# Ledger of designs, part 142: peptides against a protein of PDB entry 3V4L

Target 1, 386 residues: chain A of PDB entry 3V4L
Amino acid sequence: GQPLAKDKVALLIGNMSYWEHPKLKAPLVDVYELTNLLRQLDFKVVSLLDLTEYEMCNAVDEFLLLLDKGVYGLLYYAGHGYENFGNSFMVPVDAPNPYRSENCLCVQNILKLMQEKETGLNVFLLDMCRKRNDYDDTIPILDALKVTANIVFGYATCQGAEAFEIQHSGLANGIFMKFLKDRLLEDKKITVLLDEVAEDMGKCHLTKGRQALEIRSSLSEKRALTDPVQGAPCSAEALVRNLQWAKAHELPESMCLKFQCGVHIQLGFAAEFSNVMIIYTSIVHKPPEIIMCDAYVTDFPLDLDIDPKHANKGTPEETGSYLVSKDLPKHCLYTRLSSLQKLKEHLIFTVCLSYQYSGLEDTVEEKQEVNVGKPLIAKLDMHRGL

## One batch from the design tools (peptide; made by RFdiffusion4, then SolubleMPNN)

Design b2_p17_3_s4 (from b2_p17_3, 8 letters changed)
Fold by OpenDDE base, seed 3:
Structure b2_p17_3_s4 (fold): chain B 386 residues (1-386), chain A 17 residues (1-17)
Amino acid sequence: as target 1 above (386 residues)
Amino acid sequence: GPVFRVASENELFEEDP
């Protein structure tokens, strides 16, 4: 019979906005497209952009809480990275220059912890460089891995080599994701699927002799990403896992705000990633005596580091939201909250209505405070360790 | 050229088209 997964959970991390290192672009599209594909495969997906070391550790800890016996775990990482002594290190956005193992997350340590959960399958998709970091001479003393015969690594590049993204004027995938996305939905053993991706990458003139996919596997069973999830959650742990995942993906409900002047606005929310939310405002009713009005969002929690210059834009694209713009209502003002993992408290902000009466030159303002609770990933309280 | 996800600053080979 086809193997069954007890559940399927994925953590996808895309680091782009490095503080002390070259900025990347491809992880944005790569994480988004992979999220949509894995959701079609019935994965519970947590998708996170631009994580610090602390935030990456917390994201991994929360991911490990979703893992249990017979659960399929998939970790995807796109960003800077290195490989020392066969250990893969993911580089957080706040990593110093030069970075060391103490500033980075070791994938083999995560694998050890996944093996302690008795997972049914462990898949690592590492879309990062694999060059040695000569500034880190530490040999990580890793505990011996268990012989679980359920491990698959897909490395975007060979050992000691670099992973590449193609400069395009628009949104583009990294090289690995460009080929992976075309095969990911195929009902094939994951190692066979990755081998076909490696062949497709090898046929590309851009990658030939520059980047090749490496597959490491101990997978003794015919397991696929298409393997069906076992029926209704029978265990208390499975219910808790489902609730925890659902909590991390709950958007605030749309609200209708009524101002004293008689203007009504609709406030809406959309998820781009687990830590990225778009807020949009629209005027749904305006008295005829009011000639012009706009509803701005302001006074966000300081932890979110919202630049007012990028808030309240006439298009989603002007906020940096290029992926979900087609699914958003038109004729709104848009604000992108890209760091929901930093939110310690409830998301409280002000809706400011600026309007003008017919025959008055001066603009009038009315303000309402809005509390939307903890949206998306902010519900996991990733800060509880500080 | 392709922007490389380079581990170090020095090897951003912008291959000109």
Scores: peptide ipSAE 0.022, ipTM 0.610, DockQ to the pose 0.033; fails the geometry check
Fold by OpenDDE base, seed 2:
Structure b2_p17_3_s4 (fold): chain B 386 residues (1-386), chain A 17 residues (1-17)
Amino acid sequence: as target 1 above (386 residues)
Amino acid sequence: GPVFRVASENELFEEDP
């Protein structure tokens, strides 16, 4: 019979805004597009941008809580990385220059923890460099991995090679995702699918002789990303997993704020990623006596590090939100919260209405405080212990 | 260190003689 997944869970990490290293661009688009494709494949997807070492460790821990016997686990990483002695290291955004293994996450350690969960399939898609780090002489003593015939690695590049992004004036995929996205929905064994992606990369003049996909697999069964999830969650563990994922993806409900002047504001929320939310405000009712009216959001929690100069923009694109802009209402003011993992408390902020009456030169202000609780990934308390 | 090289289109084409 067709193999069934007990469930399907993916963690996608895109690191771009490095503190001490060159900034990247492709991980933004790659994580977003891969998220949408994996959702079409009935994956529970956690998508995270720009994580510190501590935040990456917590994201992996929360991902491991979603794993169980017969669950398909997929880890995608796009960012800086290296490979020493066949061990892959993902570099957090706060990694020092030079970085060492103590500042990075070892993928083989994550694999060990996934094997302890008795997963049905383990897929690693590593869109990172595989060069040796000459500043790290640490020989990782990895504990012996269990012999499981269910592991697939897709490396964006060969051992000792670099992975590339192409500089475009606009949004572009990294090289690996450019080819992966065209085949990801195919009902094929995952190793066959990745082999076809490798052939497509090898035929492209841009990638030929520069970047080649490497596949490492122990997968003995015909398992695909298209494999159906086993029917209604009959187990307590499946219910807990569904609730845990839903908790991390719950948006605040849209609100209608009423001001004393008779202006009504719609306050809305959209998820770009599990840790990135867009707030938008629109004037839905204005008395005719009010000639000018603007609704600003301000007084955000300090943990979010929101620059007021980047808040309350006339377009989503001016906030750095290029991907979700088509699904957002028009004629709003937009604010992007890009670090929801840093939120220790409830998201409390102020909506400030500035308006002018016909025949009065002075602007009037009214303010309302809004508490939306812990949105999206902030519900997981990824900062537990700091 | 091992860095994602952002290859410009020009760097990719200038190496073809």
Scores: peptide ipSAE 0.029, ipTM 0.580, DockQ to the pose 0.028
Fold by OpenDDE base, seed 1:
Structure b2_p17_3_s4 (fold): chain B 386 residues (1-386), chain A 17 residues (1-17)
Amino acid sequence: as target 1 above (386 residues)
Amino acid sequence: GPVFRVASENELFEEDP
């Protein structure tokens, strides 16, 4: 019979806004597009941008809680990285320059922990450089891995080589994702799929001799990303996994705010990533005596580090949201809340209505406080893991 | 350190010796 997955879970991390290292662009697009593809494959996907070391550790821990016997686990990482002695290190956005293994996440340590969960398949897609870090002489003493014969690594590049993103004038994928996305939905053994991706990359004149996909596999069974999930969750663990994933993707309900002046505002929420939410406001009713009115969001929790200069924009793109803008209502003011993983408390903010009456020169303001609880990934108390 | 290099199409071609 066709192999069945008990469930399918993916963690996607895209690090681009490095503090002490060159900023990247492709991880934004790559994580977004891969999220949409994996969702079509019935994966439960957690997608996270711009994680610190602590936040990456917590994201991995939460991902490991979603893994269980026969579950397919997929980890995708796009960002800076290195490889020392066959160990792959993912570089957090807060990593110092130079960084060391103590500042980074070792993929082989994550693999060990995934093997302890008795997963049905472990897939690592590492869209990072694999050059040696000469500033880190640490030889990781890794415990012997279990012989599970269910491991697949897809490296965006060869050992000792770099991975690249092509700067176009617009949003573009990294080289690996550019080819991976075209085949990811194919009903093929994952190693065969990745081999075809490697052939496609090898035909590209831009990558020839510079970047080649490497596949490392111990996968003894025919397992595909297309393998169906077994029927209704019958175990307590499967219910917990479904609830945990659902919590990480629960948006606040849209609200209709009524102001004393008779203006009605629609407040809406959209997920760009598991840790990135767009808030949008629209005027749905305005008394005829009010000639102009705008609904601003302000007074966000300090943990979110929201710059007011990037809030309340007339387009999603002006907030830095280029991917979900087509799915958003038009004619709103938009605010992008990145870094929802930093939110320790409820998301409480102020909606400020600024308006002008016909024949009055003075602008009037009314304010309402809004509490939307913990949105998206903020429901996973990622901060409580210490 | 190893940098995920942003290469323009042109910068990709300039590193061929």
Scores: peptide ipSAE 0.029, ipTM 0.619, DockQ to the pose 0.031
Fold by OpenDDE base, seed 5:
Structure b2_p17_3_s4 (fold): chain B 386 residues (1-386), chain A 17 residues (1-17)
Amino acid sequence: as target 1 above (386 residues)
Amino acid sequence: GPVFRVASENELFEEDP
């Protein structure tokens, strides 16, 4: 019979906004497009941008809680990285310069923990450099991995090589994702799919002799990302997993705020990523005696580190949101919350209405406090260990 | 250090000697 997955879970991490290292652009598009493709494959996808070391550790721990016997696990990482002695290290955004293994996440340690869950398939897609870090002389003594025949690594580059993003004037994929996305939905054994991606990359004149896909696999079974999920969750563990995933993806409901002056505001929410939400406001009713009115969001929790200069923009693109702008309502003010993983409390903020009456010189302000609970990834309380 | 290298289409062509 066709192999069945007990469930399918993916963690996608895109690190771009490094503190002490060159900033990247491709991980934004790559994580977003891969999220949409994996959702079409019935994966439960957690997508996270710009994680610190602590936040990456917690994201991996929460991902491991979603894994169980016969579950398909996929980890994608796009960002800076290195490889020492066959160990792959993902570099967090807060990593010092130079970074060491103690500042980074070892992929082989994550693999060990995934093997303890008796997963049906483990896929690692590593879109990072594989050069040696000469500032890290640590030889990691990895414990012996369990002998399992369900592991697949897709490395965006070969050992000792760099991975590249191509600078375009607009949104562009990294080289690996450019070829991977065209084949990811194919009903093929995952190693065959990745081999075809390697051939497509090898035909590209831009990458020939510079970047080559490497496949490392112990996969002895015909398993594909297209393998159907086993029907309704019958186990208590499957129900817990579904509830935990649903919590991490629950958006606040749209609200209609009514002010004393008779202005009505629609407040809406959109997910760009599991840790990135767009708030948008629109004036849906204005009394004729009010000549001008604007609705601003303000007084956000300090944990979110929201610069007011980047809030309340006339376009999603002015907030740095280029991907979901087509799906957002037009003629709003937009605010991008890019660090929802930092939220310790409920998301409470103020909607401030500034307006002017016909024949009055002075602007009037009305304020309403809004509590939307913990949106998206903030429901996981990734900071509970502090 | 090992960095994800941003290459322009032009720089990807210019580093072929």
Scores: peptide ipSAE 0.035, ipTM 0.641, DockQ to the pose 0.029

Design b2_p17_4_s1 (from b2_p17_4, 6 letters changed)
Fold by OpenDDE base, seed 5:
Structure b2_p17_4_s1 (fold): chain B 386 residues (1-386), chain A 17 residues (1-17)
Amino acid sequence: as target 1 above (386 residues)
Amino acid sequence: AAPPLPDTLTGVIEVPD
């Protein structure tokens, strides 16, 4: 029979905004496009940008809670990284310069933990460099991996080589994602799919002799990313997994706020990533006696580090949201919350209406507090443990 | 002197316009 997945779960991490290292650009587009493709493949996708060491550890722990016997697990990482002694290290955004293994997440440790979950398939897509870090003399004593014959690594580059971004005048994919995205939906054994991606990358004149895909696999079964999910969730564990994933993807409902002056505001929410939400406001009713009115969102929780200069923009692009702008309603004010993993409390904020009456020179303000609970990834309390 | 940044682990390929 065709192999069945008990479920399919993916964690995608894109680190770009490094504190002590060069900033990247490709992970934004790569994580977004890969998220949309994996959703078409019936994956439960958690997509996270710009994680600290602690936030990355918690994201991996929450991902491991979604894994169980016969579940397909996919980890994608785009960012800085290195390889020492055949161990791959993902570099968090807060990593010091130089970084060491103690500041980084070891992929082989994650693989060990995935093998303990008795997963049906373990796929690692590592869009990072594989150069040796000469500042890290640590020889990790990794426990011997189990012989599970269900492991696939797709490395964006060869051992000891760099992974590259292509700098274009606009939003562009990294080299690996550029070729991966064209084949990811194909009903093929995952190792065959990646081999075809390697051939396509090898034909590119930009990458020839600079970057080549490496496939490392111990996959004895014909498993594909297209493999159907086993039917109705029959187990208590499948219900728990579905509930945990649903919590990480629950948006606040759109609200209609009514002010005393008779102005009505629609407040809406959109997910860009599991940790990135756009708030948008629009005036849906204005009394004729009010000549001008604007609705601003203010007083956000300090944990979100929201600069008011980047809030309440006339376009999504002015907030740094270039990907979801087509799906957003037009003629709003937009605010991007890019760090929902830092939110310790409920998302409480103020909607401030500034307005002017016909024949009065003075502006009037009305304020309404809004509590939307914990949106998206903030429901997982990824900050708990500090 | 700060130690030279290790050669940027991620290379950028500039595509000429």
Scores: peptide ipSAE 0.043, ipTM 0.596, DockQ to the pose 0.672
Fold by OpenDDE base, seed 3:
Parts: sequence; structure tokens; C-alpha cells
Structure b2_p17_4_s1 (fold): chain B 386 residues (1-386), chain A 17 residues (1-17)
Amino acid sequence: as target 1 above (386 residues)
Amino acid sequence: AAPPLPDTLTGVIEVPD
């Protein structure tokens, strides 16, 4: 019979906005496109951008809570990284320069923890460099991995080599994702699928002799990402997993705000990633006596580190939201919250209505506080330990 | 000279326009 997954869970991390390292671009598009593809494959996907070391640890811990016996686990990482002694290290955005193993997440440690969950399949897709870090002579004493025969690594590049971005004038995928996305939905054993991706990458004149996919696998079974999820959630653990994932993806409901002047504002929310939300405001009713009015959002929690210069834009693109802009209402003011993982409390902010009456020179302001609870990933309280 | 930063994902393939 076709193999069945008990469930399918993916954690996707894209680090771009490094503090002490070169900024990247491809992880934005790569995480977004991979999220949409894995959702079509019935994966529960958590997609996170620009994580600190602490936030990456917490994201991995929350991912491990979603894993259980016979669950398919997929970890994708796009960002800076290195490989020392056959161990892969993912570099957080707050990593110092030079970074060391103590500042980074070891993929083989995550694999050990996944093996303790008795997972049905462990897939690692590592879109990072595999050069040795000469500043880190630490030989990690890793615990011996169990022989589970269910492990697949897809490395975007060869051992000791770099992974590359293609600079286009616009949004572009990284090289690995460019080829992976075209095959990811194919009903093939995951190692066969990745081998075909490796062949496609090898035919590209841009990548030839620069980057090649490496596959490391112990997968003894014919497992595919297309393998159907086993039935209704029959266990208490499956219900808990479904609820935990649902909490991490719950958007606030759209609100209609009414101001004393008689202006009505629609406040709406859209998810770009599990930790990235767009807020948009639109004027839905204006009294004829009001000639001009704008509704802007302000007074965000300090934990979100929102620059007001990037808030309340006339287009989603001006906020840095290029991916979901087609799905957003037009003619709004847009604000991108890119760090929802940092939110300790409820998302409380102010909607400020600035307006002018016909025949008055002075602008009037009215304010309403809005509490939308904990949106998206903020419901997991990833910061409960600090 | 500061040692070169490990060349990370920044391998830019310039596609000629």
C-alpha cells in the first residue's frame, strides 16, 4: 500500500536581516513559495523570518512538540551557515562576527531530538553554505544518532562549497528553491525527487561548476512528501498538535471602527508568514462634511521594534510586502509587522484618524485603541522563558 | 587585515541583463 504519514509538519526558517553579516534576499521568496507548496501537500507549516538564536531555539522546540510517532518532520533553512566535522550549523540573525557553534543551531542536534519522537520521516533542506568555519575549532561531541533509516538531507551545495543567490532586479529564488519548487509536488520517493532536482540544477549553465545539490539519505522506505495523512485525528496528541498549529496561524478578525466624526474605518489583517502580518486600514464611510481623512496605525508594543517611517504606506510593496500584495485590498494604508515572535503581550495599538472639515484649515485627530490579542506565532508564547 | 568573512550565501551570480 502507499505509505501513510500520521501527520506532516514543517518548520521553515529564512534568515536575511543579519546584524553582523551580509544581508540576504532569496530566503524571503524561498520560504514563502515552499510554504505554499508544502500546504498543498497537507503539511502543517510554520514559516518564520529573521530569527535570533533564542527565537530559533524556541521555534525548534515548538516544532518538536508537533512531532510524534510516524509524523513526517521537514526542516527547511535558508540563511548563513557552515559545516564543521560533518555537522551543519544554522546562523541566527544576531550571531556575532565571527560566529561560533555556541551562537548557532546544530542540525544534527535537532535530528537527535526528532529521532526521540519516533518520526516516520525526517527531511532537512539546508539552503546554506557548507564551508568550514575556521573561527570555530570546537569538535561537537554529539550523541550517537539512532539507526532510524528515515533521514534525508538535501543540501543546496556540496560539502565545503557555497550556496548562491541570483541577483535579479526583482524578487528571485535562491538556486536550490528555483529547481526544488518545480518538482516538490511530484509523487516520488523524496530521494528520487531530490536526485531529479540535482539533475536539473546540474543542467543550468549558471550553476554548473559552482553549485551542486548533495543528497545524504538513510531512507529505507518509499516515503514521499505526497504521502497522505492518516485519517481523522484519532488521538489526543493529534488533536493537541492540530490545535497548536491552528493557534500559530490564527489571524485577528477584521474590525469596523466608528469615530465620533462619523467616519468608519475597516481594519484588516493578512499573514505573510507565521511571524509576519500586514495590517491595513481603509475608509469605508466618510461624512460629506469631511473633505480629507486618513487612518494610520501607531503606538505599537515596543517589543515589535516598528519604525514609524515604514508604517502606514500607500502600497504593500512600500512596507516590504511583495508576496501577498495581490491578495490585499487596494487603496488602504499598509503596515508590516515582521517580528510577531517578539510579542510578549496582546497586540495593542492605536488607530489614529486624521481628518479635515470643509471650510476649516485645522486638521482634527481622533484615536481609538485596538486590542487584537496574540496574532499568529505570538499565540505560542515562544518567549515564555525570558 | 581582518580575515575575510566566510563567503556566505552571498555568491552572487550576476545574470547579465
Scores: peptide ipSAE 0.033, ipTM 0.595, DockQ to the pose 0.569
Fold by OpenDDE base, seed 2:
Structure b2_p17_4_s1 (fold): chain B 386 residues (1-386), chain A 17 residues (1-17)
Amino acid sequence: as target 1 above (386 residues)
Amino acid sequence: AAPPLPDTLTGVIEVPD
């Protein structure tokens, strides 16, 4: 019979906005496109951008809580990285220059913890460099891994080599995601699918002799990402997993605000990632005596580091939101909250209505405070250990 | 001179126009 997954869970991390290292661009598009493909494959996907060391550790811990016996676990990482002694290190955005193993997450340590969960399949997709870090002389003492015939590594590049992005006039994928996305939905054994991706990279004139995919696998069974999830959650554990994932992906409900002047504002919310939300405002009713009115959002929690110069834009693209702009309502003001993992409290902010009456030169302002609770990933309290 | 940091994902493939 076709193999069944008990469930399917993915953690996708894209690090771009490094503090002490060169900024990247590809991880934004790569995490977004991979999220949409894995959702079509019935994966529960947590997608996170620009994590610190502490935030990455907590994201991995929350991912491990979603894993159980016979669950398919997929970890994708796009960002800076290195490989010492066959151990892969993911570099957080707050990593010092130079970074060491003590500032980074070891993928083989995550694999050990996934093996303790008795997972049905463990897939690692590592879109990072595999060069040796000569500033890190630490030899990791890894505990002996269990012998499990269910591990697959897809490395974007060979050992000791670099991974590349394609510079186009706009947003582009990394090299690995460019080829992976075209095949990811195929009903094939995951190692066969990755081998076909490796062939496509090898045929491309841009990547030939510059970057080659490496596959490491112990996978003895014909497991695919297309394998169906076992039917209705009959276990208490499956219900807990579904509730935990649902909490991390719950948007605030859209609301209609009514001002004293008789203006009505629609306030709406959209998820770009599990830690990135777009707020949008639109005028849905205006009295005829009001000639002009705008609805601004302001007074955000300090933990979110929102620059007012980047808030209340006439387009999603002016906020840095290029991916979800087609699904957003038109003729709004848009604000992008890109660090929801940092939110310790409820998301409370002010909606400020500025308006002008016909025949008056002076602008009038009205304000309403809005509490939307903890949106998306902020419900998991990824800061509980500080 | 400290050895240059390994340029990580800094590998830009310039596609010629």
Scores: peptide ipSAE 0.035, ipTM 0.593, DockQ to the pose 0.523
Fold by OpenDDE base, seed 1:
Structure b2_p17_4_s1 (fold): chain B 386 residues (1-386), chain A 17 residues (1-17)
Amino acid sequence: as target 1 above (386 residues)
Amino acid sequence: AAPPLPDTLTGVIEVPD
């Protein structure tokens, strides 16, 4: 019969805003486009940008809680990385310069933990460099992997080589994602799909002799990312998995705020990623005696590190939100919360209304505090243990 | 001088304009 997945779960990490290392651009687009494609494949996708070491560990732990017997697990990483002794290390945004294995996440350790979950398929898509880190002489003692015959690695590059992004004047994919996205929806064995991606990338004159896709697989079965999910979630574990994923993707409900002056504001929320939310405000009713009226959001939790200079923008793009701007309401003020994983408490903030009456020179302000609970990934309490 | 860390991710392919 056609192979069935018990469920399909993906963790996508894109690290760009490094503290001590060169900043990247491609991971933003790559994680977003891959999220949309994997959702079309009925994956439960957690998408995270700009994670610290601690946040990456917690994201992996939460991902492993979503894995169970016969579940398809996919890990995608776009970020700085290295390979020592055949072990791949993902570099967190807070990694020191130089970084070492103790500052990084070992992919083979994650694979070990996925094998303990008795997963149906383990796919790693590593859009990172595979150069040796000469500052890390640590030989990791890896425990012997089980013979599960269900492992696929797609490396964006060959051993000892670099992965590349294309600098265009706009948003562009990394080289790997550029070719992967065109084939990802094909009903093919995942290793055949990746081999076709490797051939397509090999035809690119930009990457010829610089980057080549490497496939490492023990996959004995004909498994595809298109494999259907087995039936309704009948097990308690499947229900828990569905609830945990749903909890991590629950947006706050849109609110209509009413001010004493008779102005009504619509407050809305949109997810860009599992840890990135756009807040938008719009004036939906204004009394005719009010000639000027602006609504802005302020007083965010300190854990979110919201720069007021990037808040309350007239366009999503001015906040750094280039991907979801088409789906957002027009004529709002927009604020991008890019670090929801850092939220320890409820998201409480102030909506401030500044307005002027006809024939009065003085600006009047009214404020309302808004509590929207824990949005998106903040519901998973990725700070448990700090 | 420590050798610069190999630029660990994407060598930017500058496509010349």
Scores: peptide ipSAE 0.032, ipTM 0.614, DockQ to the pose 0.617

